# Designs tried in a protein design run: peptides against a protein of PDB entry 4CIC. Part 158

Target 1, 148 residues: chain A of PDB entry 4CIC
Amino acid sequence: KVSTKGHYGVQAMFDLAQHFGEGPVSLKSIAERQGLSEPYLEQLIAVLRKAGLVKSVRGAQGGYILAREPRDIKVGDIIRVLEGPIAPVESVSQDDPEHSLKFDFSVTKSVWEKVKKSIEEVLDSITLADMLKDAEEAQMAQGYMYYI
Target 2, 147 residues: chain B of PDB entry 4CIC
Amino acid sequence: KVSTKGHYGVQAMFDLAQHFGEGPVSLKSIAERQGLSEPYLEQLIAVLRKAGLVKSVRGAQGGYILAREPRDIKVGDIIRVLEGPIAPVESVSQDDPEHSLKFDFSVTKSVWEKVKKSIEEVLDSITLADMLKDAEEAQMAQGYMYY

## One batch from the design tools (peptide; made by RFdiffusion4, then SolubleMPNN)

Design b2_p23_8_s3 (from b2_p23_8, 8 letters changed)
Fold by OpenDDE base, seed 4:
Formats: C-alpha cells, structure tokens, sequence
Structure b2_p23_8_s3 (fold): chain B 148 residues (1-148), chain C 147 residues (1-147), chain A 23 residues (1-23)
C-alpha cells in the first residue's frame, strides 16, 4: 500500500495536472472526481500548498492550481512533501521497548538504503507530465479497443 | 522501516551466512548475537525452513544452517518468503470502509508498479554473499580508522 | 500494484515513513 496519504496526494496532484491551464479547481470538484472526502483532501492540499506544490486562488472562481508546470513536479516531490524524507528506519516500534533493536546492523542498513535510493530514483524519474502522457495513451488504447 | 519481520529475517539469515560451513547454529546463539527474542526468532526460522532457505540439523550439536550457499540466497528470496509475494495489498484498511477507493486509478497504479519492480530488482541483486563481503569491507574500514 | 509496493516497502522499510512511501 502506498500510504493512503501518498496515494491520494499523488491522485489529487494528478487531478490538478489534468486541469492545468484551465484555471482554479475547487476541492469539491477534485474530491468528487477522485472519490476522496473533501475534509481529507483539504488536509492533503494544505500540506502541498505549504510545500509550494499547489497554489490557492481566491475569488468567486477560486480553488487550487499546480504551483509549477506538470513537467516540473516529480512524483518524488509529492511523496517527500506528504510523507517527509524517506527516513532511515530509526523509529523504534513502540510495541516491544525492550527489543527495540536499533537497526544498527550496518550491513542490513545498507541493504535498506539501497532499496530507498532505488525508490527515490524511480519516483524522481516520473513527473506529473509523464503521468498525463500515460493517461492519454491509456485513453487512446481504450478508445481503439472500442472501435475494434 | 523494514517490517520488523523482514528486517529480523534478513538479519537472522545473515547470521547463518556468517557461520556457513561452521556447522549448525543454535537459535539461542543467533538470538543473542542479533538481539532477538528466541521465540520470535523461532517463528522466523520456522517460515524460512518451510520455504527451504534454512535446514534444521538434529543432534547434540543441532541447530540451523543455510539450505543453500550464501551466493544462492537473494535478499529478495528472504523477503518474499517472510512477507509473501509483494502482493497488491488488497487489504482494505478497516477504518473507513466507505472510502475504500480501489486503487483503480490506472495511472497511479502504474507508478507504484514501477516502484515495486525497482524494489524487487534491488532485492534480487543482493545476495547473502554480497552482504558478507560488505561486512568484511566495513570491518576492514573500521580497523583502518582506529589506526 | 501500489499495495504490493506498499507491502514490499513495509516489508523492506518497516519505518512508518518508508511505509508511507510504499504505502
């Protein structure tokens, strides 16, 4: 599971990318299209706005827009904002305080660091523009399947 | 955080790799070295044994050994055994049943599939033998920093 | 799938943050 937060955050940002250049999008509109609760989306958007990935537009047709072009927002940027830095596993699981074996096993730590780096590289290789392109290609493929 | 299970499983398998060729290692000995509870380690070893990554040796000097050479066991093999297939977690988080939006957003799904593939590739690229080598190199580097 | 990535990252990254990335 992508954290529900990361998943919905990427989904909300992708919705804003699909409407990029069309003006401000209401939270209600995003919530309806993405099947999110508006209060939950408001929390996500607040974090994304604070990080400068989203802008709030005030007025009668107010709402939210991407703060940058879709090509200038990586999935990794969204995830880092929502989830924080992919911290090395320092956090002691609360449940068994006595066996809070610090992940200090240097060799095992290096394995997880390699995996972390690989995830970051993948997420940093995908932009919202890439996602838009993939969506367009998928829609075209579906459209062609209806005509055959 | 690596799941505690995945982390400790890799740690226990690495301990067995460090003793590969020396004969059977007791669960107590592994638990002491790796700071694990013996009951928890027993559960991990039971899964790893059932998967054929570990063998039980019976007798007065009984214990556990790797079922294969360290070079023939990938970290990915250990994780797949302990955590199961990196299955699409269909598990509906119980807390908000109404908003269990199926991850049916095809484009978002493709992003996560790319991440999954990348993780699998990394874990399948690392063997217990690679970890042994990294440990030896790290020990040598620490030895040189003290001089 | 995203859930597989989450599960793998949960499996691999038991920290809540790496869990959150995979999750």
Amino acid sequence: as target 1 above (148 residues)
Amino acid sequence: as target 2 above (147 residues)
Amino acid sequence: SAEEVKKLALEVFGDSEALTLAE
Scores: peptide ipSAE 0.161, ipTM 0.737, DockQ to the pose 0.151; fails the geometry check
Fold by OpenDDE base, seed 1:
Structure b2_p23_8_s3 (fold): chain B 148 residues (1-148), chain C 147 residues (1-147), chain A 23 residues (1-23)
Amino acid sequence: as target 1 above (148 residues)
Amino acid sequence: as target 2 above (147 residues)
Amino acid sequence: SAEEVKKLALEVFGDSEALTLAE
């Protein structure tokens, strides 16, 4: 599973990207559009705000905005903020707590480090602006399919 | 965290690769070398055997062998066997069980599909033979540092 | 599929945070 936290965090940030330049968006409106609970979204937004990816706007038309342009926010930036620093695989097997991965087999560790690096490269290659473009292209493709 | 199952499965398969051509290896010996519980290893080996990655040899010197050469077993093959077909992530948030990921937002889905593809490509690019080579190179490098 | 990604990531990394381990 992509962490539920990472998934919803990217969704919330994408919603803010779609409204970038239109002013502040309420948490309620984001929650409704993205199918999220408002309390859960509050927790995500608090973390994203602390990391400087989101800004809070106060007032009657208050809410949240992206702190940077969509092109300047990578998916990797969002995930790193929400999931924290990649904890070393202290693989405590939940299934066998007495069997700590004691054997730091250097070769198996290198496999997982390669996987890690590959994921980072992918997530750092995708911006919120790229996601906006992909959404627009998908909507245009759906519109043309109804005219045939 | 790499799944404990995937991690230990790769370790067990790597141990069998190190002994490839030497005959059958006992589960006890694999468990001891890899720091695994024998019961847990039995479960992993049962899955790997059913998938045709491992063979059981019967007799007094019985045990397990790789069913194919190390060059013909990808890390991706091991992971796919142990983890099963990638089930649809019914993302039940453990933190909020009532919030199923209901919103199949196509764009966010595409991000995760790109990540998947990247992981698969990496895991399919690494064979047990590549891991053996990397281990040999690492041992040689350590040996030269002491001289 | 995206679901396969998430499962592979969970399977490979044990937690949904495993995708962040790749970060």
Scores: peptide ipSAE 0.158, ipTM 0.732, DockQ to the pose 0.109; fails the geometry check
Fold by OpenDDE base, seed 5:
Structure b2_p23_8_s3 (fold): chain B 148 residues (1-148), chain C 147 residues (1-147), chain A 23 residues (1-23)
Amino acid sequence: as target 1 above (148 residues)
Amino acid sequence: as target 2 above (147 residues)
Amino acid sequence: SAEEVKKLALEVFGDSEALTLAE
């Protein structure tokens, strides 16, 4: 599942990217714009903050900001934080050398590993900056269609 | 979801590919080799048969065979049959033209569409013949490590 | 693990259906 968590996490991060440089954004404002429940968003933001993708700003104008520039945050980074590793890190369990030899070369496992790798490559190829650019281009294209 | 259905479907189809040309394989034998329940495999095979990926052979040596050569069956074909389209075909609902204009260009939607397309491309690039070859190469590599 | 692949694939494709059902 691009879990509801991954989907909404990318939406929330994209909202923060759209407001990057404008100062801290309240959870309430993100929730309203993205159609999310504020309590759910609070949980997402807590995870993203702990991972160092988001910063909390204190004060009367407090809220959240991206911890890095949009160009330095990949969609893959967001998904890995929210969903965990897209590829299981094969924990090379150090201990039992004898069981290591059953390279259960499940050809089926290799298919799924190729799929995972492809997903990771795609998600790591898309930054929040790329998403911002795509949004701008789409708005321009819509603007041209309304004027024709 | 590469559902349990998709995963086990690929395993069952791969088992049939390994026995391609040897005649019909019983569901029981596939279930035993792949560690699947026979009733669950029966449901999978029924879907795969209906889609024309598997053929039923009647008789005392009856069972199932691939309906096509392993080279002519993509992993993507198996997954599409079992799970449906990997990309939801946007049913262009014909009717309400006015709601069509909110191209809710969800930039987020475009990200997921790119992911789906990439998955389809990967799954369509892998045939059962490729899987057979990979299995043979892996067995050879293991044989060399034991020496 | 095959289980984690299955979980990811289940997540990637399963929520895609959930997103299409929620629209």
Scores: peptide ipSAE 0.145, ipTM 0.732, DockQ to the pose 0.054; fails the geometry check
Fold by OpenDDE base, seed 3:
Structure b2_p23_8_s3 (fold): chain B 148 residues (1-148), chain C 147 residues (1-147), chain A 23 residues (1-23)
Amino acid sequence: as target 1 above (148 residues)
Amino acid sequence: as target 2 above (147 residues)
Amino acid sequence: SAEEVKKLALEVFGDSEALTLAE
């Protein structure tokens, strides 16, 4: 399960990518299009801005823009920013605190490291530009189904 | 993060794989070796047994065995049994139940489906036999460092 | 970072407790 934060963060960044080159987009407009609460989006955008993925533009036509071109922003970059450094969550085994057995089970650790690496590779292989292209292709495919 | 359930389930199944062919293993012995509480392990084993990955053996030397050879059990099989289907996005919006926006956001969904597929491929590529081999190789490598 | 992927994995698998055991 991708966190709600990661999911909505990628969605908000994708909305900004769709409007890239059109100028600043208001948080209100993003929230409305993406079905997000404006306060929640404000928190996400604050994190993304601090990480340098989004820029704030001041003025009457103020709002937010991508800080880089869609091709230069990976999904992995967005997720890493939003999820922050994965602090080694101390194994709060809530149920039995005594058996915080650091299973240095090297073999089991290796399995999860392989999974981790695979996730990273996938997320780093997808840019916002790739997502834009996929959306365009999907829209064209739907358009053709209406003409048949 | 694989759930604690998935993690310990794989660990328990790996213990049974290490003893495969030696006969039934008691839950107590698995719990002791794997540092698990016996009651927690009993719950995991009950699920794994119901799914047909583990068999119960009755008698004085009773206990549990793998239901299949280690080569015929994927890590993915264990995880799917314990955690169910790997859902890429459960939008458990715990905080705002009204905005269970089924973001039928086709593009975002596609990203998470790609991640899911990648996870499944990795977990389905690893058998308990592969894990046994990796453990043996690691032990041999440690043995060579001591000489 | 290695940490960011662990959080993603935590989120993907929904159980924060599981990744704590793999460390």
Scores: peptide ipSAE 0.165, ipTM 0.734, DockQ to the pose 0.102; fails the geometry check

Design b2_p23_8_s4 (from b2_p23_8 with E2A R10L E16S L19F I21L)
Fold by OpenDDE base, seed 5:
Structure b2_p23_8_s4 (fold): chain B 148 residues (1-148), chain C 147 residues (1-147), chain A 23 residues (1-23)
Amino acid sequence: as target 1 above (148 residues)
Amino acid sequence: as target 2 above (147 residues)
Amino acid sequence: SAAEVKELALSVFGESEAFTLAE
């Protein structure tokens, strides 16, 4: 299974961004809006909370809020928290001791590190605020198509 | 398991790039150098060949060669061939008909499409020739540390 | 690493069927 953690984590964080400033949002309400199971969302939120991206609010109107403004949360921050450091390709130590030519493909590793870095740079270039803006623009564009 | 197809495919293509101009390389030799199983490499090479990135050469010195120069093969080309188009997030149509609020998260989709495009741009910015150059530079740097 | 990029791509874009077949 695609670790839906990244995808659903970004969706859950985006939901919290849409409600930023409105107070605490219940997990149930997020789950309903995002089409997520509540137990799955609880796990995601627990990780995001531990990472300091989300805060829990206690009380009758308790729930969750973004711990920072949407502009201060990158998609890359969310992904790194949920997926962890993209584990270095565990050198599949093939147990076969004889043909352990550790071709330390330092070059292939370096290429992948470059690719990783570039992906991280892209993910770090997109904030929840950018996503909110894109949402607003998309809604406006749809609104204009219904009025024409 | 992270589909090793992309990783091993790039390794296999890089091996072929290192031997570019030396003639056909056997799958066995690639498998040995890259630490790959030969049967797995056969599957990868079959896909790469079908996509026109690799050519099979017949004869006593038969094997595989790059179908294009290393400069004309992007890492992105290899990945797209082996992994296919990064499937759009299959909307898990949850069978629950009632709460099919298709929140057509067009926005989330658009973000992922932007991320995808940017990943593709990065992968398309790296050629096998760039990898060869990086290898040479790394070897030179190691050689200088021993002096 | 390629695996990392792939994990990231998988996490971001979903399991391409092509990635599930290697399990």
Scores: peptide ipSAE 0.191, ipTM 0.723, DockQ to the pose 0.109; fails the geometry check
Fold by OpenDDE base, seed 1:
Structure b2_p23_8_s4 (fold): chain B 148 residues (1-148), chain C 147 residues (1-147), chain A 23 residues (1-23)
Amino acid sequence: as target 1 above (148 residues)
Amino acid sequence: as target 2 above (147 residues)
Amino acid sequence: SAAEVKELALSVFGESEAFTLAE
């Protein structure tokens, strides 16, 4: 279960990247193409806009655009905006105070910190431009398989 | 919030690694040292035992031991046993069926696959022996700061 | 699979909303 927020946020940003330079895209059109509910997408876009990743354009042909070029937006930037800083493992399981990780076992914490760092490095290595390129390569590969 | 299962499973396995070669350790003693409930630890140990990571020893001095040397148990092995095969993103968010990820967008899927692979590589790079070494180094560093 | 990564990441990183890679 990727955080539904992170997953849909990356999808919405990728849709805006595919239309970058074509003008503003309506939330309705993004929602339809990405299979998202429009109200949910509005919430995501509000957060992304506040973070300066998306711009709102007003008018009859209004909608949303990327605030930066696709090459200047990392997947990690989108995730950090939607999900906040990857909280350190707060030792307090909110759900069962009796199962509060009382022992901040430093060694176990270090394992999770290493995993966190690795994820951040991967997400920061992928831009929306990289995703656009991967999509184009995938479409070309599918097109060639039908001509054989 | 590390999955409480994964976190406690790694802690329990690490406790067994610290006592490796000393004989069987009681669940009660592991629970006390690691701050775990004994019933919860029993469930974790049952899964770990079934997967062949832990052995049960019977008798008055009975308990549990690692089934393999600490160097032969990866953190990734523990996590895979406790959490199962990292299930494919079932597109069905159980919590909000209306927000079911209907669109298996291939490019977005590839991003998460890259992240998965990276996590697996990290967890498979860390053994219980590496954790023992890190704990020893940390204790030595604390001991030198007090002198 | 991406879901597996997500479950592992949730499992590993907990409900921090951010690396809900896992949920």
Scores: peptide ipSAE 0.174, ipTM 0.728, DockQ to the pose 0.141; fails the geometry check
Fold by OpenDDE base, seed 2:
Structure b2_p23_8_s4 (fold): chain B 148 residues (1-148), chain C 147 residues (1-147), chain A 23 residues (1-23)
Amino acid sequence: as target 1 above (148 residues)
Amino acid sequence: as target 2 above (147 residues)
Amino acid sequence: SAAEVKELALSVFGESEAFTLAE
């Protein structure tokens, strides 16, 4: 499961990317379009704002905007912000405290580090601009499928 | 979190790889070496056996062996067996059932599918033989750091 | 670390799918 936070955070950021240049978007409108609860979205946006990915605009037409252009925001940036420093999962489930033999299996650790690196590389290779382009292409493809 | 099952499954399979060709290894010995509970390991081994990655040997020197050579077992094979088909992000948490608007955001789905594919490619690129080699290299490097 | 991949996967995919991605 993509963390609900990561998933919805990317959705919210993508919604803001779709409206980039159109001015501030209300949390309510994002929540409605993305099928998110407004309180949940508020928490996500607060984190994203603190990280400098989103800006709040005050006033009658207030709301949120991307703090940078969609091309300058990687999916990896969003995920890192929402999930914090990927704390090394030190705590294997506390259920059996006694057999916490820290077998520092360096080799198994290396496998997972390779996986982590690969994930990071993929997420860092995708920008919100890439997602916008993919959405446009998908809409065009759907449009063509309706004409066939 | 790497699933505890996936993590320990790979550890158990790696232990069996280290003893490949030496005959059957007892679950107890694997559990002791890998810091696993024997009951937990028994569950993992049962799944791995059913999938044909591990064989049980009966007798006084009974136990488990890899069903294939370490080079013929990918980390990805182990993981697929233990976790089943990597279900796409199906169910968002049940906590708010009403707002389960399945926004089939095809684009966000595509991002996660790309991530998934990349993980699969990495896991499929690593065999138990590669892990054995990496372990040997690490032991050699530690040996050189002590000198 | 496996734990970090797991956390990344958890963070990205939640507990259940982090399992599947780390798999």
Scores: peptide ipSAE 0.177, ipTM 0.734, DockQ to the pose 0.113; fails the geometry check
Fold by OpenDDE base, seed 4:
Structure b2_p23_8_s4 (fold): chain B 148 residues (1-148), chain C 147 residues (1-147), chain A 23 residues (1-23)
Amino acid sequence: as target 1 above (148 residues)
Amino acid sequence: as target 2 above (147 residues)
Amino acid sequence: SAAEVKELALSVFGESEAFTLAE
């Protein structure tokens, strides 16, 4: 399961990207569109705001906006903010004290590091702008299927 | 944390790769070298055996061997066997019935599919033979740091 | 899907690292 945080965080950021340039979006409206609880979304937005990916706008039409253009926000940026630094493989040692993986096999670690790097590269290759484009293309494809 | 199963499964398979051609290895010896509980290793080996990645050898010198050469076993093969088919994202819908992610946003799904594909490609690019080579290179590098 | 990636990440990296990779 993608962490619920990462999944919902990307969804919330994507919602803000869809409304980019339209002004501030209320948390309530994001929560309703994305099927998120408002309290959970508040926590996500607080983290994203602290990281400078989201801005709070005050006033009667207050809410949240992307702090940057959708093209300047990578999915990897969102994930890194929500999930923290992908902890280096902390030695699996903590949870089973008796089976301290004595052999932190450098080789096994290197496999996981390669996988990690590949994930980071993929997530860093996708922007919110790319997601917007993909959504538009998907909507166009659906629209064409209704006309056939 | 790499699933304990995936991590230990790759370690156990790597141990068998290191002893490939030397004959059957006892589960006890693998468990001792890899810091695994023997019962846990038995479960892993049972799955790996059923998948045809490991063979059981019977007799006084009985134990386990790789069913294929290290070059013919990908890390991805080991992971797929131990973890099952990466279940298609069962809709996150099951655990929080109220917050049924109604919008399985096709776009968000596509992001994760790209990540999945990338992981699979990496895991399928690494064989047990590659791991053996990396281990040899690492040992050589450590040997040179001690002079 | 994100869940598959996390399952894969969970599978590959365990719950904690899968959370950290998927988080």
Scores: peptide ipSAE 0.173, ipTM 0.733, DockQ to the pose 0.153; fails the geometry check

